Peptides against a protein of PDB entry 3V4L. Designs and how they scored, part 222

Target 1, 386 residues: chain A of PDB entry 3V4L
Amino acid sequence: GQPLAKDKVALLIGNMSYWEHPKLKAPLVDVYELTNLLRQLDFKVVSLLDLTEYEMCNAVDEFLLLLDKGVYGLLYYAGHGYENFGNSFMVPVDAPNPYRSENCLCVQNILKLMQEKETGLNVFLLDMCRKRNDYDDTIPILDALKVTANIVFGYATCQGAEAFEIQHSGLANGIFMKFLKDRLLEDKKITVLLDEVAEDMGKCHLTKGRQALEIRSSLSEKRALTDPVQGAPCSAEALVRNLQWAKAHELPESMCLKFQCGVHIQLGFAAEFSNVMIIYTSIVHKPPEIIMCDAYVTDFPLDLDIDPKHANKGTPEETGSYLVSKDLPKHCLYTRLSSLQKLKEHLIFTVCLSYQYSGLEDTVEEKQEVNVGKPLIAKLDMHRGL

## One batch from the design tools (peptide; made by RFdiffusion4, then SolubleMPNN)

Design b2_p22_5_s3 (from b2_p22_5, 11 letters changed)
Fold by OpenDDE base, seed 5:
Structure b2_p22_5_s3 (fold): chain B 386 residues (1-386), chain A 22 residues (1-22)
Amino acid sequence: as target 1 above (386 residues)
Amino acid sequence: EETVVLRSTDGETEEVVPLSSL
């Protein structure tokens, strides 16, 4: 019979906005495209951009809580990285220059923890450079991995080589994701799918002698990303997993705010990633005596580090939202919250209505405080130290 | 001719190439 997954869970991390290292662009589009494809494959996807070391550790811990016997686990990482002694290290955005193993997440340690969960399949897709870090002389004493015969690594490049991105019209894609996305929905054994991606990438003139896909696997079974999820969640663990994932993906409900002047504002929310939300406001009713009227969002929690100069834009693109702009309502003011993992409290903010009456020169302001609770990933309390 | 920028993810290599090379 076709193999069944007990569930399918993916963690996607895209690090771009490094503090002490070159900034990347491809992880934005690559994480977004991969998220949409994995959702079509019935994966529970957590998608995170620009994580610190602490935030990456917590994201991995929360991902490991979603794993159980017969669950398919997929970890994708796009960002800076290195490989020492056959161990892959993912570099957080706050990593020092030079970085060391103590500042980074070891993928083989994550694999060990995934093997303890008795997963049905472990897939690692590592879209990073695999050069040696000469500033890290640490020999990781990794415990011996279990012989689980369910592991697949897709490395975007060969050992000691670079991974590349292609920039066009202000967007960028990783070379690996460019070819992976065309095949990811195919009903094939994951190692066969990745081998076909390697052949497609090997035909590209840009990557010849620069980048080649490396596949490392122990996969003894015919497992595919297309394998159906086993039916109704019969276990308490499956119910907990579904609730945990649902919490990390719950948007605030759209609100209609009514001001004393008789103006009505629609407040709406959209997810770009699990840690990135767009707030949008629109004037849905204005009394005829009001000639001008604008609705701004302000007074956000300090933990979100929102620059007011980047808030309340006339287009999603002016906020840095290029991917979800087609799905958003038009004729709004848009604000992008890109660091929801930093939110310790409820998302409380002010909606400020500025308006002018016909025949009065003075602008009038009315304000309403809005509490939307903890949106998206902020429900996981990624700041609670265990 | 329409061009793209090929960049390594470590930032050490950057090249402008024809879009027809994709």
Scores: peptide ipSAE 0.354, ipTM 0.893, DockQ to the pose 0.707
Fold by OpenDDE base, seed 2:
Structure b2_p22_5_s3 (fold): chain B 386 residues (1-386), chain A 22 residues (1-22)
Amino acid sequence: as target 1 above (386 residues)
Amino acid sequence: EETVVLRSTDGETEEVVPLSSL
């Protein structure tokens, strides 16, 4: 019969805003495009941008809680990375310069932990450079991996080579994601799908002699990303997994705020990523005696590190949100919260209404505090223990 | 001709290439 997945879970990490290293651009678009494709494949997707070492460790731990016997696990990483002695290291945004293995996440350690969960399929898609880090001479003593015939690595590049991005019109895409996205929905064995992606990359003259897809696999079964999820979650474990994923994807409900002056504000929320949310405000009712009014969001929790200069923009694009702008209502003020993983408490903020009456020169201000609880990834308490 | 920037993720390699190359 067709193989069945017990469930399908993906963790996608895109690191771009490095502190001590060159900033990247491709991970933004690549994580977003891959998220949308994996959702069409019935994956439970956690998508995270710009994680510190501690935040990456916690994201992996939360991902491992979603894994169980016969579950398909997919890890995608886009960012800085290196390969020493056949071990792949993902570089967090807070990594020092130079970074070492002690500052980075070893993919083979994550694979070991996935094998302990008795997963049905383990897919790693690593969109990073595979050059040796000459500042790290440590040979990690990794525990021997179990012999499981269910592992697939798709490396965006060859051992010792670079991975590339293409910058166009202010956006960038990884070359790997450019070719992967065209085939990802195909009902093929994952190793056959990746081999076709490798052939497509090999036809591109830009990648010739620079980047080539490497596939490493032990996969003995005909497993595909299109494999259907085994029917209704009848196990307690499947219910827990569904609840854990649902918590990480719960948006606040849209609110209609009523001010004393008779102005009504719609407050709305949109997810860009599991740790990135857009707040938008719109005036839905204005009394005719009020000639001008604006609704600003202010007084965010300090843990979110929100610069007021980047809040309350007239377009989503002015906040740095280029991907979801088409799905947002027009004629709002927009604020992007890009670090929801840092939120220790409830998201409490102020909606400030500034307005002017006809024939009065002075502006009037009214404020309303809003508590939206813990949005998206903030429900997982990724900072428990700091 | 429209151009794009091809850049390595480590930032060591950068090249301006024609858009027709994609």
Scores: peptide ipSAE 0.351, ipTM 0.893, DockQ to the pose 0.708
Fold by OpenDDE base, seed 3:
Structure b2_p22_5_s3 (fold): chain B 386 residues (1-386), chain A 22 residues (1-22)
Amino acid sequence: as target 1 above (386 residues)
Amino acid sequence: EETVVLRSTDGETEEVVPLSSL
């Protein structure tokens, strides 16, 4: 019969905004596109941008809690990375320059932990450079991996080579994701799918002699990303897993705020990623005596590091939200919260209504505090150890 | 001709290439 997955879970990490390293752009679009494709494949997807070492460790730990016997686990990483002695290291955004293995996450350690969960399939998609880090003399003594015959690595490039992004019109895509996205929905054994992606990449003139996909697998069964999820969650563990994933993807409910002047504001929320939310405000009712009226959001928790100069924009794109702008309501003010993983407490902020009456030159302000709880990934309390 | 920037994800290699090369 066709293989069944007990469940399908994916962690996607895109690191771009490095402190001590060159900033990247491709991970933004690549994580977003891959998230949408994996959701069409019935994956439970956690998508995270710009993680510190501590945040990456917690994201991996939460991902491992979603893994169980016969579950398909997929880890995608786009960012800086290196490969020493056949071990792949993902570089957090707070990594020092030069970085070392102690500042980075070893993919083979994650694989060991996935094997302890008795997973049905382990897929790693690593969109990073695979050059040796000559500043790291550490030979990691890794425990021998179990012979589980369910492992697939797709490396965006070959050992000792660079991975590339293509920048156009202010956006960028990884070359690996450009070819992967065209095949990812195909009902094929995952190694066969990746071989076809490798062939498609190999036809590109830009990649020739620069980047080539490497596939490393021990996959003995015909498993595909299209394999159906086993029906009703029969186990307590499956229910816990479903609840934990749902908790990490719960948006605040849209609300209507009523001000004393008689103005009504719609406050809405949209997810761009598991750690990135857009807040939008719109005037839904205005008394005729009020000629001008704007609804600003302010007084965010300090942990979110929100610059007021980047808040309350007339377009989603002015906030840096280029991907979800089509799905957002028009004629709002938009604010992008890009670091929800940093939120220790409830998201409390102020809605400030600024308005002017007909025939009065003075602007009037009214304020309401809003508590929306812990949105999206902030429900996982990724900072409990800090 | 319209151009794109091809950049490595380590930032060591950057090249301006024709869009027609994609």
Scores: peptide ipSAE 0.370, ipTM 0.900, DockQ to the pose 0.786
Fold by OpenDDE base, seed 4:
Structure b2_p22_5_s3 (fold): chain B 386 residues (1-386), chain A 22 residues (1-22)
Amino acid sequence: as target 1 above (386 residues)
Amino acid sequence: EETVVLRSTDGETEEVVPLSSL
């Protein structure tokens, strides 16, 4: 029969906004596209952008809490990275220059922890350069891996080589994701699927002699990403996993704010990623005596590091949200919260209504405080250890 | 001909290539 997954869980990390390293572009699109595809495959997807070392460690810990016996675990990473002595290191956005193993997450350590969970399948998709870091002479003493025969690595590039992104019209895809996305939904053994992706990449003129997919696997069973999830959660652990994932993906409900002047504002929320939310405001009712009326969001928690210059935009794209603009209502003001993992407290902010009456030159302001609790990933309290 | 930028994810390599080469 077709194998059954007890559940399917994916952690996708895209690091692009490095402090001390070159900024990337592909991780934004690649994490978004992969998230949508894995959701069609019934994966519980946690998608995170621009994580610090501490935030990456916590994201991995929370991902490991979702893993259990017979669960399919997928880790995708796009960002800076290196490979020393056959160990892959994912580079956090706050990593110093030069970075070392002490500043980075070792993928083989994560694999060890996944093997302790008795997972049904472990898939690593590593969209990073695999050059040696000559500034890191540390030989990590890794514990011996268990023989689980359920491991697949898809490396976007060969050992000692670079991975590439294609920049076109302000968007970028990684070369790996460009080919992976076309095959990912196929009902094939994951190693066969990745081999076909490798063949497709090998046909591309740009990749010849620059980048080639490397597949490293110990997979004794015919397991596919299309393998159906086992039906209703039959264990307490499966129920807890489902609740924990649902908690981490709960958006605030849309709100209707009523101001004293008789203006009504709709406040809405959309998830771009598990740590990225768009707030949008729209005027749904305006008295005829009010000629000008705008609704701004302001007074965000300082921990979110929101630049007011990027808030309250007339388009999602002006906030840096190029991907979700089709699914958002039109004619709003948009604000992108890109660092929800940093939120220690409830998301409290002000909706400021600025308006003008017919025949009065002066603008009037009314303010209403809004508490939306902990949206999305902020419910996991990824900062409780600081 | 339209061009794209091919860039390494370490930022060390950048090349302008024809869009037709994709």
Scores: peptide ipSAE 0.364, ipTM 0.893, DockQ to the pose 0.769

Design b2_p22_5_s4 (from b2_p22_5, 9 letters changed)
Fold by OpenDDE base, seed 5:
Structure b2_p22_5_s4 (fold): chain B 386 residues (1-386), chain A 22 residues (1-22)
Amino acid sequence: as target 1 above (386 residues)
Amino acid sequence: METVILQSTDGSTQEEVPLSSL
């Protein structure tokens, strides 16, 4: 029969906004497009942008809690990285210059922990450079990996080589994702799918002699990303996993705020990523005696580091949201919360209505506090040290 | 001719390439 996954879980990390290193562009588009494709494949996807070391560790730990016997696990990483002595290191956005293994996440350590879960398939997609870091002489004493026949690595490049992105004025993929996305939905054994992606990359003139996909696999079974999920969650662990994932994807409900002046505001929420949410406001009713009115969101939690200059924009694109702008209501004010993983408490903020009456020069303000609880990834309390 | 920058994901290499090579 066709193999069945007990469940399918993916963690996608895209690091681009490095503090001490060159900024990237492709991880934004790559994580977004891969998220949409994996959702079509019935994956439970957590998609995270611009994580610190601590935030990456917690995201991996939460991902490992979703893994269990016969679950398909996929880890995708796009960002800075290196490979020392066959160990792959993912570089957090807060990594010092030069970075070392102590500031980075070792993929082989994650693999060890995934092997303990008796997963049905483990896929690592590493869209990073694989050059040696000569500033890190640390040889990780990795414990012996279990002999398992369910691991697949897709490295965007060869050992000692670079992975590339295309920096254009518009949205563009990294080289690996450009080819991967065209094949990802195919009902093929994952190693065959990746081999076809490697052939497609090998035909590209840009990558020739610069980047080539490397596949490392122990996969003895015909496992595909298209393999159906087993029906209704029969185990307590499957119910817990489904509830934990649902928490990380729950948006606040849209609200209708009514002000004393008789203005009504619609407040809405959209997810761009698991840690990125857009708030939008629109005037849905205005009394005729009010000539002008604007609705601003203000007083956000300090942990979110929201610059008021980037809040309350007339377009999603002015907030830095280019991917979900087509799905958003028009004629709103938009605010992008890009760091929901930093939210320790409930998301409480103020909606400020500024308005003017006909024949009065003075602007009047009314304010309402809004509590939307913990949106998206903020429900996982990634700040609680285990 | 429109060009794009091909950049390594470690930022160590940058090359201007023709957009027609994409």
Scores: peptide ipSAE 0.431, ipTM 0.904, DockQ to the pose 0.797
Fold by OpenDDE base, seed 3:
Structure b2_p22_5_s4 (fold): chain B 386 residues (1-386), chain A 22 residues (1-22)
Amino acid sequence: as target 1 above (386 residues)
Amino acid sequence: METVILQSTDGSTQEEVPLSSL
């Protein structure tokens, strides 16, 4: 019969905004595109941008809580990385320069922990450079992996080589993701799918002799990303997994705020990633005596590091939200909350209505405080232990 | 001709390439 997954879970990490290293652009689009494709494949997807070492560790721990016997686990990483002695290291955004193994997450350690969960399939898609880090002579003593015959590594490049991105019009895509996305929905054994992606990349003249996909697999069974999830969760563990995933993806409900002047504001929320949310405000009712009014958001928690200069934009794109803008209502003011993983408390902020009456020169302000609880990934309290 | 930037993820290599090369 066709193989069944007990469940399918993916963690996607895109690191771009490095403190001490070159900034990247491709991980933004690549994580977003891969998230949408894996959701069409019935994966439970957690998508995270710009994680510190501590935040990456917690994201992996939360991902491992979603894994169990016969679950398909997929880890995608796009960012800086290196490979020493056949061990792959993902570099957090707060990593020092030079970084070392002690500042980075070892993929083979994550694989060990996935094998302890008795997973049905372990897929690693690593969109990073695989050069040796000459500043780290540490030989990692890794415990011997179990012989589970269910492991697949797709490396965007070969050992000792670079991975490339293509930048155009302020956006970028990784070359690996460019070819992977065209085949990812195909009902093929995952190694066969990746071999076809490797052939397609091999035809790209830009990366010929610079980047080549490497596939490392012990996968003995015909497992595909298209394999159906086994029907309704019959176990307590499957219910817990479903609740844990749902908790990380719950948006605040849209609100209608009423001001004393008789103006009504619609406050709405949209997810770009599991840790990135757009807030938008619109005037839904205005008394005729009010000639102008704007509803802006302010007084965010300090943990979010929201620059007011980047808040309350007339377009989603002016906030840096290029991907979700088509799905947002028009004629709003938009604010992008990145780094929701840093939120220690409830998301409390102020909606300020600035307005002018006909025949008065002075602007009037009214304010309402809004508590939306913990949105998206902030419900997992990924800051607990700092 | 419209150009794009081909960049390595480590920033060590940057090239301006024709958009027609994609």
Scores: peptide ipSAE 0.329, ipTM 0.875, DockQ to the pose 0.771
Fold by OpenDDE base, seed 2:
Structure b2_p22_5_s4 (fold): chain B 386 residues (1-386), chain A 22 residues (1-22)
Amino acid sequence: as target 1 above (386 residues)
Amino acid sequence: METVILQSTDGSTQEEVPLSSL
């Protein structure tokens, strides 16, 4: 019979906004496109940008809680990374320069923990450099991996080589994702799919002698990312998994705020990623005596580190939101909350209406506090332990 | 000829490549 997944869960991490390292661009697009593809494949996808070491550890821990016997687990990472002694290290955005294994997440440690969950399939897609880090001579003493014939690594590059992105003025994929995305929906054994991606990448003249996909697999079964999820959640664990994922992807409901002056504002929310939300405000009703009015959002929780200079933009793109802008209402003010994982408390903020009456020179302000609870990933208390 | 920069994801290597190569 066709293999069945008990469930399918993916964690996608894209690190680009490094503190002490060169900034990347491709992880933004790569995580977004891969999220959309994996959702079409009935994966429960958690998509996260720009995680610190602590946040990455917690994201992995929460991902591991979603894994169970016969579940398909997929981890994608795009960012800085290195490989020492066959161990792959994902570099958090807060990693020092030079980084070491103590500042990084070891993929083989994650694999060990996934094997303990008796997963049906473990897929790692590592879009990072695989050069040795000469500043770190630490040999991780990994316990012997269990012999599970269900592991697939897709490395964007070969051992000791670099992975590349295209530094364009526009949005572009990394080289790996450029080819992966075209085949990801194919009903093929995952190792066959990745082999075809490797062939496609190998035909590209840009990658010749620079980057080549490496596949490492123990996968003995004909498992595909297209494998259907087993029907009704038959276990308490499956129900918990569904609830946890749903909780992590719940947006606040759109609100209509009414001000004393008679202005009505629509406050809306959109998810770009599991940790990135756009707030948008629009004037839906204005009394004729009010000639100008704008609705600003302000007074965000300090944990979000929202620069007011980047808030309340006339376009999503001015906030750094290029991917979901087509799906947003037009003629709003937009604010991008890019670090929802940092939110310890409820998202409470102020909506400030600034307006002017016809024939009055003075601007009037009215304010309303809004509590939207914990949006998206902020419902997963990724900070439980600080 | 329009060019783009191919950059390694560790930022250590940058190469100018023709845009027609994409």
Scores: peptide ipSAE 0.408, ipTM 0.898, DockQ to the pose 0.767
Fold by OpenDDE base, seed 1:
Structure b2_p22_5_s4 (fold): chain B 386 residues (1-386), chain A 22 residues (1-22)
Amino acid sequence: as target 1 above (386 residues)
Amino acid sequence: METVILQSTDGSTQEEVPLSSL
């Protein structure tokens, strides 16, 4: 019969905003599009942008808690990376220049931990360069991997080569995701699917002789990303997994704020990623004596590093939110919170109403504090250990 | 001819390429 997945869980990491390294663009689009495709495949997806070393370690640990016997685990990474001695290293955004193995996450160590969970399938999709890092001479002594016959690596490029993105005036995919997305929903053995992606990429004149997909597999069974999830969650572990995933994706409820002047504001929330939320405000009622009225959000927790210059924009795009803008209400002020993984406390902020009465020159301000608890990924307490 | 930048994901290689090559 067709194999069944006990559940399907994916961790997607896109690192772009490096501190000491060249910034990327494709991981934003690639993580977003892959998230939407994997959700259509009934994956529980955690999608994270711009993680530090510590945040990446915690994201992997939380992902490993979602893995169990017969669960399909998928790890996607897009960002800086290297390969030394057949070991793949994912580079966090806070990595020094030059980075070393001590500043990076070793994929083979993650694989070891995934094998301990008795997973049904382990898929790694590594959209990073595989060049040697000559500044790192460390030979990782990896423990012997178990023979689980359920591992698939899809490398965006071959050993010693670069992976590429296309930088245009707009949003574009990386080369790997450009081809992967067209086939990802196909009901095929994952190694056959990746082989077809490799053939499609091999026809691209742009990357010919520069980038080629490499598949490394021990997968002995006909397993596909389309494999159905087995039944209702009946185990305590399956219920915990469902609760953890649900917590990481719970948005605050929309609020109607009423000010003393009689203005009513709608405050709403949208998820772009598991660690990225858009706050939007709209004036839903205004007394006729008030001629101008705007509702700003301010006084965010310092841990979120919110620049006021990028807050309260007239469009989602002006906040850097290009992907979910179509799903947002129009005629709001928009603020993008891009680092929800840094939130230790409840998200408390101020809604400031600035308004003017007809025939008065001075603006009046009213303020209300809003507590929305821990939104999205902030519910997982990824700071447990600081 | 409209061009785009092909960039490596480690930022070490950048090349201007024709948009028609996509």
Scores: peptide ipSAE 0.444, ipTM 0.909, DockQ to the pose 0.810

